# Peptides against a protein of PDB entry 4Z63: the designs that were tried, part 61

Target 1, 334 residues: chain A of PDB entry 4Z63
Amino acid sequence: LCLGMNDLTGNIPEDLFHLKRLNLLGIQENRLSGSLSREIRNLSSLVRLDVSWNLFSGEIPDVFDELPQLKFFLGQTNGFIGGIPKSLANSPSLNLLNLRNNSLSGRLMLNCTAMIALNSLDLGTNRFNGRLPENLPDCKRLKNVNLARNTFHGQVPESFKNFESLSYFSLSNSSLANISSALGILQHCKNLTTLVLTLNFHGEALPDDSSLHFEKLKVLVVANCRLTGSMPRWLSSSNELQLLDLSWNRLTGAIPSWIGDFKALFYLDLSNNSFTGEIPKSLTKLESLTSRNISVNEPSPDFPFFMKRNESARALQYNQIFGFPPTIELGHNN

## One batch from the design tools (peptide; made by RFdiffusion4, then SolubleMPNN)

Design b1_p12_8_s2 (from b1_p12_8, 7 letters changed)
Fold by OpenDDE base, seed 2:
Structure b1_p12_8_s2 (fold): chain B 334 residues (1-334), chain A 12 residues (1-12)
Amino acid sequence: as target 1 above (334 residues)
Amino acid sequence: SSSSYVSSVDLD
């Protein structure tokens, strides 16, 4: 049953929960309000539940033990409060959980040993506090993780050295500390292609340790951290780099010539730093900017990117990395 | 003046 993209109001009719053979319930992009009914438990054949972009409130009901076929739960952009229900945090069927832009709170706890199918997790823009869950690497299929805009004080857990499934990771604006430890841990994530760390590590030094290596890194975003230091030499070994944003830091020294050797680099923002010297002539030879053959069919994160072009403007949403225009921004340096 | 930076969240 698909009723998305309407002006439906009120609550879900209780008679809808008698549909025991229902595999897909999509009621997204409406004005549905009140609590999400516990009677969802009666939808025992449910594979996809999409309640996103509504006015739902209260706690998410603890009924996911009665939903053994549920693979997709989309609840982004609602007013949900409380924690993740225990049955949801233990779901062996769940592939994708999206609860971005809610009011969920407390310590984030997932039973990753039970969540054997989880491949995408979006909990961005919530009120989770405490520390990052140390057991996230036990989610052996977890590829896409957005935990941005929560209050995860402290460091990236050492256990994330073993996060082999991790490909796309966002922690933007999550009150993280110790960038040297974070990068030193995350370099062990052999499948990591996208790393977004914007608005963390306030005033720390960007490490220039030549032992750091990110083999498959395509997207690195560490903007607006007030980071000190220079362009990190370890980044020169990330030959697949497509997007680099280090804007709004306090980085100094020269822009190195090796930045023009990235064959796939189509978006570069180094603006609003303290870089000095000449613009490398190698930047004029970036193959990605001279050739129109960017492969549009590459896997992307499930979470959107946002570009804030002006402090007072709404951020522009980009659903894919290739939605970014080819860009070289070097403005507002010394 | 491009005050642009990338994030994964709508930065209100």
Scores: peptide ipSAE 0.305, ipTM 0.842, DockQ to the pose 0.834
Fold by OpenDDE base, seed 3:
Structure b1_p12_8_s2 (fold): chain B 334 residues (1-334), chain A 12 residues (1-12)
Amino acid sequence: as target 1 above (334 residues)
Amino acid sequence: SSSSYVSSVDLD
C-alpha cells in the first residue's frame, strides 16, 4: 500500500493493521500524527515500512520481533522520542534503518551481533547522547553510517579499527574530540570511501602525520572545525580523492602542488582559511575539470549529501556526490 | 548560536 506524498491527516486507521499479507506500507510525506500504533505487529509479512516525513510522535513501538521479514524501516523526519526499541535493535532481517531527523534520545545501543543484515544506518539529527557505540564494528555488513548531529562526546572508539565493512561515515556536528585519534583509528577502515567530520574537533590541530593512509578515500569533509595546521601530507596518498572540503578552518601555509595530482578530484573547497602563497598551477591540470568522460560508476551512498552554496540558501540535497558541480573554492583566504 | 559559517558540504 503506497499512500505517500499526500495531505493525509490524523492516525492510521486500525483496520489497516489487519492486512497480514501486506509487504509494503508507504505512508511517507503526509501529515499523519499521533503515536505509531503497536498494531503494526499484525503486519507479519511486512518487508518495507515507510512512515517518513510525517508528524508522528511518542516512542517507536517495540514490535519488530513480530516483523521477521522487515528489511527497510524509514521513519526520518518525524517527532519520535525515546530510544531505539529493543526488538528493532535486535532485528536480524533489517537491512536499512533510517530514523534521521527525530527526537530520539538516550544512549545509542544496537545489538550488532543480532543485526546480521544491517547495511545502512541513518540516525543523524537526533538527541542521542553519551559515547559512540563501541560494538558498531560487530555489524559485519554495515557499510553506511550517519550519526551526524547527535550529542555524542569523547573520541572515536578504538574498536572502529576493525570496522572493515564501513564505506560511508558521517559524524558531522557530534561534539567529537581528538581528530588525531579519530584519523589514526579510521585509517584502518579499508573500505572507507566517504568521511565527514564537519563541526567537530573545535580548535584542534589537523594532524600532518605521513604515516596516516586512507587508501580508498574519495570524499573527505572536515569543514568548520577551526582546525589549525597546514594541508596534511598524508592526504596526498589518497589517489582516489574526488571531493575535499576543508573550508572554515584556520589552516595556514601554502596550498601544496600535489593537490593537482588527484585525477578524480572535481570538488575542492579550501575557502575561509588562512592559506598563503600562490595558487598551484597543477590545479589548472585537474583531469576531472578538463575531461568530460569521468563516468565514475560508484554506488551512491544511501544517504543524501547536502550542499549549501550560501548561508541564506536552502541546503540542496544531492543523492550522489557527482551531482555536485565541478568546483574550486579558494575564497576568503586572508 | 549556530555559527553563520556554512560548510559547502554537510550531511545533516
Scores: peptide ipSAE 0.082, ipTM 0.763, DockQ to the pose 0.168
Fold by OpenDDE base, seed 4:
Structure b1_p12_8_s2 (fold): chain B 334 residues (1-334), chain A 12 residues (1-12)
Amino acid sequence: as target 1 above (334 residues)
Amino acid sequence: SSSSYVSSVDLD
């Protein structure tokens, strides 16, 4: 049953929960309000629940133990409060959980040992506090993780060295500290292609450690951290780099010539730093900017990117990396 | 030029 993209108001009719054979309930993009009924437990055949983009409030009901076939739960952009229900945090069937842009709070706890099917997690823009959960690497299929805009004080856990499934990771604006430790840990994530760390590590030094290596890194975003240091030499080994944003830092020194050796680099923002010297002539030889054959069909994060052009402007949403225009921004270097 | 930066969150 798909009822998304309407102006439906009120709550879900109780009789809907009599549909024992229902595999898909999509009621997204409406004006549905009140609590999400616990009677969703009666939908024992449910594979997909999409309640996103509504006015739902209260706690998410703890009934996911009665939903043994549930693979997809989308609840982004609601008013949900409380924690992740215990049955949801233990769901062995769940592949994707999206609860981005809610008011969920407390410590983030997932039983990753039970969540054997979880491949995508979006909990961005919530009120989670404490530390990043050390057991996230136990989610053996978890590839896509957005935890951005929460209050995860402290460092990236050492356990994330073992996060072999991790491909797309966002921690933007999460009050993280110790960028040297974070990069030193995350370099062990052999499948990591996208790393977004914007608005963390306030005023720290960007490490220039030649022992750091991100073999498969395609997207690195570490903007607006007020980071000191220079262009890191270790980044030159990330031969697959497509998007680099180091804007709004305090980086100094020259832009190195190796920045033009990235064959796939189509988006470069080094603006609002303190870079000096000449623009590398190698940037004029970027193959991605001269050849129109950017493969639009590459795997992308499930979480959107946002480009904030002005502090006062609403951010533009980009659902795919290739939605970014080919860009070289070197402005506002002093 | 208004300096942009990329994030994964709506930075409202």
Scores: peptide ipSAE 0.297, ipTM 0.840, DockQ to the pose 0.868
Fold by OpenDDE base, seed 5:
Structure b1_p12_8_s2 (fold): chain B 334 residues (1-334), chain A 12 residues (1-12)
Amino acid sequence: as target 1 above (334 residues)
Amino acid sequence: SSSSYVSSVDLD
């Protein structure tokens, strides 16, 4: 049953939960309100539940043990409160959990040893507090993780050295500290292609440690951190780099010539720093900007990107990295 | 030029 993208109001009719053979319930992009009924437990054949972009409130019901076929739960952009229900945090069937842009709170806890199928987790823009869950690497299929805009004080856990499944990671605006430790840990994530760390590490030094290596890094975003230092030499070994944003920092020194050796680099933002010297002539040789063949078929994060063009302007949403225009921004370096 | 920065969250 797909009823998304309408102007439906009120609650879900309770009789809808009598549909025991229902595999897909999509009621997204409506004005549905109230609590999500516990009677969703009666939908024992449910594979996909999409309640996203509504006015739902209250706690998410603890009934996911009665949903053994549930692979997709989309509840983003609602008013949900409380924690992740215990049955949801233990779901062995769940592949994707999206609860972005809610009011979920408390300590984030997932039973990753039970969540054997979880591959995508979006909990961005919530009220989770405490530390990052040390056991996230036990989610052996977890590739996409957005935990941005939560209050995860402290450092990236040392256990994330073992996060071999991690491909796309955002921690933007999550009150993280110690960028040197974070990068020193996350370099061990051999499948990490996208790393977004914007609005963390306020006023720290960007490490220039040649021992750091991100083999498969395609997207690095560490904007608006007030970071000190220079262009990091370790980044020159990330030969697959496609997007680099280090804007709105306090980075100094020259832009190095190796920045033009990235064959796939189509988006570069180094604006609002204190870079000096000449623009590298190698930037005029970026194959991605001279050739028409940007491969559009590369895997992208499940979480959207946002580009904030002006401090006063609304951020533009980009659902894919390739939605970004080919860009070299070097403005406002003084 | 309007300088921008990338994030993964709505910054409004």
Scores: peptide ipSAE 0.291, ipTM 0.834, DockQ to the pose 0.895

Design b1_p12_8_s3 (from b1_p12_8, 6 letters changed)
Fold by OpenDDE base, seed 2:
Structure b1_p12_8_s3 (fold): chain B 334 residues (1-334), chain A 12 residues (1-12)
Amino acid sequence: as target 1 above (334 residues)
Amino acid sequence: STSSWVSSVNPD
């Protein structure tokens, strides 16, 4: 049953929950309000539940133990409060959980040993507090993780060295500290291709440790952190780099010539730093900017990217990395 | 843009 993208108001009719053979319920992009009914438990054949972009409130009902086939739960952009219900946090069937842009609170707790199928988690823009859950690497299929805009004070857990499934990771604006530790840990994530750390590590030094290595890194965004230091030498070994944003930091020194050696680099923002010296001539030879053959069919994160072009302007949303225009931004340096 | 930065979160 697909009723998305309408002007439906009020609650879900209770009789809808008598549809025991229903595999897909899509009611997204409406004006549905009130609590999400506990009677969802009666939809025992449900595979996909999309209630996103509504006015739902209250706690998410703890009925997911009665939904053994549920693979997709999309509840982004609602008014849900409380925590992740225990049955949802223990769901063995769930592949994707998206609860971005709600009012969920408390400590984030997932039983990753039970969540054997979870591959995508988006809990960005909530009110979770405390520390990052140390057991996330126990979610052995978890590839896409957005935990941005929560209050996860402290450091990236040491256990994340074992986060082999992790490919796309965003922790933007999550009150994280110790960038040296974070990068030292996350370099062990052999499948990590996208790392977004914007608005963390305020005023820390960007590490220039030659022992750091991100083999498969394609996207690195560490903007607006007031980071000190220089262009990190370890980044030169990330040969697959496509997008680099280190803008709005306090980085100094020269822009190194190796920045032009990245064959796939099509978006570079080093603006609003304190870089000095000449613009490397190697930047004029970036193959990605001279050739029209950009591979458009690469896997991307499930979470969107946003570009804030002006502090007073609305951010632009990009659903894919390749949606970004080819860019070299070096403005507002010394 | 002079004030651009990228995030995975809507800053608005």
Scores: peptide ipSAE 0.278, ipTM 0.841, DockQ to the pose 0.795
Fold by OpenDDE base, seed 3:
Structure b1_p12_8_s3 (fold): chain B 334 residues (1-334), chain A 12 residues (1-12)
Amino acid sequence: as target 1 above (334 residues)
Amino acid sequence: STSSWVSSVNPD
């Protein structure tokens, strides 16, 4: 049943929960309110539940042990409070969990040993606190992780050295500290292609350790951290780099010539730093800007990106990296 | 002016 993108109000009719053969319930993008009914437990054949973009409130019901076929739960942009229900945190069937932009709180706890099918987790823009869950690497299929805009104090866990499944990781605006440790750990994530760390590490030095290596890194976003230092030499070895945003830092020195050697680099923002010297001539030779052959069919993160072009402008949402216009921004360097 | 930075978080 797909009733998304309407102006439906009120609660879900109770009789809907008698549909025991229902595989898909999509009621997203409405004005449905109240608590999400516990009677969802009666939908034993449910594979996909989309209640996103509504006015739901209260706690998410702890009924997911009665939904053995549930693969997709989308509840983003609601007013859910409390934690992740125990049955949801132990779901062996769940592939994707999206609860972005809610009011979920407490310590983030997932039983990754039980969640054997989990490949995408979006818990961005919630009220989770404490430390990042050290056992996330035990989610052996977990590829996409958005934990941005939570209050995860401290450092990236050492256990993340073993996060082999991790490909797309966002921790933007999560009160993280110690960028040197974070990069030192995350370099061991061999499948890591997208790393977003914006609004963390306030005033720290961007490490220039030549021993750091991110072999498969395509997207690096470390904007608005007030980072000191220079363009990191270790980044020059990330030959697959497509998008680099280091804007709104306190980076100094010259923009190195190797920045133009990235064959796939189509988006570069180094604006609002303190870079000096000349613009590297190699930037004029970026193949991605001269040839239209950017492979549009590359896997992208499940979480959206946002770009704010002007303080007065609304942020533009980009669902795919290739949605970004080819850009070189070097402005506002002094 | 906090213009032109990329985030995975809606800044609005």
Scores: peptide ipSAE 0.279, ipTM 0.841, DockQ to the pose 0.656; fails the geometry check
Fold by OpenDDE base, seed 5:
Structure b1_p12_8_s3 (fold): chain B 334 residues (1-334), chain A 12 residues (1-12)
Amino acid sequence: as target 1 above (334 residues)
Amino acid sequence: STSSWVSSVNPD
């Protein structure tokens, strides 16, 4: 049953939960309100539940133990409160959980040992507090993780050295500290292609440790951190780099010539720093900007990107990396 | 010249 993208109001009719053979329930992009009914438990054949972009409130019902076929739960952009219910945090069937842009709170706890199928987790823009859950690497299939805009004080857990499944990771604006430790840990994530760390590590030094290596890194975003230092030499070994944003920091020194050696680099923002010297001539030879055929069919994160032009301007949303226009931005340097 | 920064969350 797909009723998304309408102007439906009120709550879900209770009689809808009599549909025991229902595999897909999509009621997204409406004005549905109230609590999400516990009677969802009656939908024992449910594979996909999409209640996103509504006005739901209250706690998410703890009924997911009665939904053994549930693979997709989309509840982003609602007013849900409380924590992740225990049955959801223990779901062995769940592949994707999206609860972005809610009011969920408390310590984030997932039983990753039980969540054997979890591939994508989006909990961005919530009120989770405490530390990042150390057991996330136990979610052995977890590839996409957005935990941005929560209050995860402290450092990236040491256990994330073992996060081999991790490919796309966003921690933007999560009150994280110690960028040196974070990068030192995350470099061990062999499948990491996208790393977004914007609005963290305020005033720290960007490490220039030549021992750091991100083999498969395609997207690095560490904007608006007031980071000090220079262009990090370790980044020169990330030969697959496609997008680099280090804007709105306090980085100094020259822009190194190796920045133009990245064959796939199509988006570069180094604006609003304190870089000096000449623009590297190698930037004029970027193959991605000279060739007409950029392959658009590369895997991207499940979470959206936002580009904020001018601190006062409205952010533009990009659902895919390749939605970004080819860009070299070097403005507002000293 | 317009400057920008990227995030994974809506900053607005």
Scores: peptide ipSAE 0.287, ipTM 0.845, DockQ to the pose 0.905
Fold by OpenDDE base, seed 4:
Structure b1_p12_8_s3 (fold): chain B 334 residues (1-334), chain A 12 residues (1-12)
Amino acid sequence: as target 1 above (334 residues)
Amino acid sequence: STSSWVSSVNPD
């Protein structure tokens, strides 16, 4: 049953929960309000639940133990409060959980040993506090993780060295500290292709450790951290790099010539730093900017990117990395 | 000032 993208108001009719054969309930993009009914537990055949983009409030009901076939739960952009209910945090069937842009709070706790099917987690823009969950790497299929815009004080856990499934990771604006430790840990994530760390590590030095290596890194965003240092030499070994944003830092020195050796680099933002010297001629030889046909159907993160051209401008949402226009921004290096 | 773009951060 798909009732999304309407102007439906009120709550879900109770009679809807009598549909025991219902595999898909989509009521997204409405004006539904009140609490999400506990009677969802009666939908024992439910595979997909989409309640996103509504006005739901209260706690998410702890009924997911009665939904053994549930693979997809989308609840982004609501007013949910409290924590992730225990039954949801222990769901063995769940593949995707999206609760981005809610008011969820407390410590983030997931029973990753039970969540054997979880491959995508979006909890961005909530009120989670405390530390990043150390057991997140125990979610053996977890590929996509957005935890941006929460208050995860401290450092990236050492356990994330074992996060082999991790491919797409955003921790933007989460009050993280120690970029050297974070990069030193995350380099062990052999499948990591997208790393977003914007608005963390305030005023720290960007490490220039030649031992750092991100073999499969395609997207690196570490903007607006006021980072000091220079263009890191270790990045030159990330031959698959497609997008680099180091804007709004305090990086100094020259832009190195090796930046033009990235065959797939189509988006470069080094703006609002303190770089000096000449623009490398090698940038004019970037194949990605000279060849029109970068039809690369590459996997993208499940979480969107938001771009603001101006501070006062509304953020534009990009669902695909390749939706970004080919760009070289080197402005405001004074 | 803020970065030109962020990943999955509510702009509001």
Scores: peptide ipSAE 0.029, ipTM 0.726, DockQ to the pose 0.455; fails the geometry check

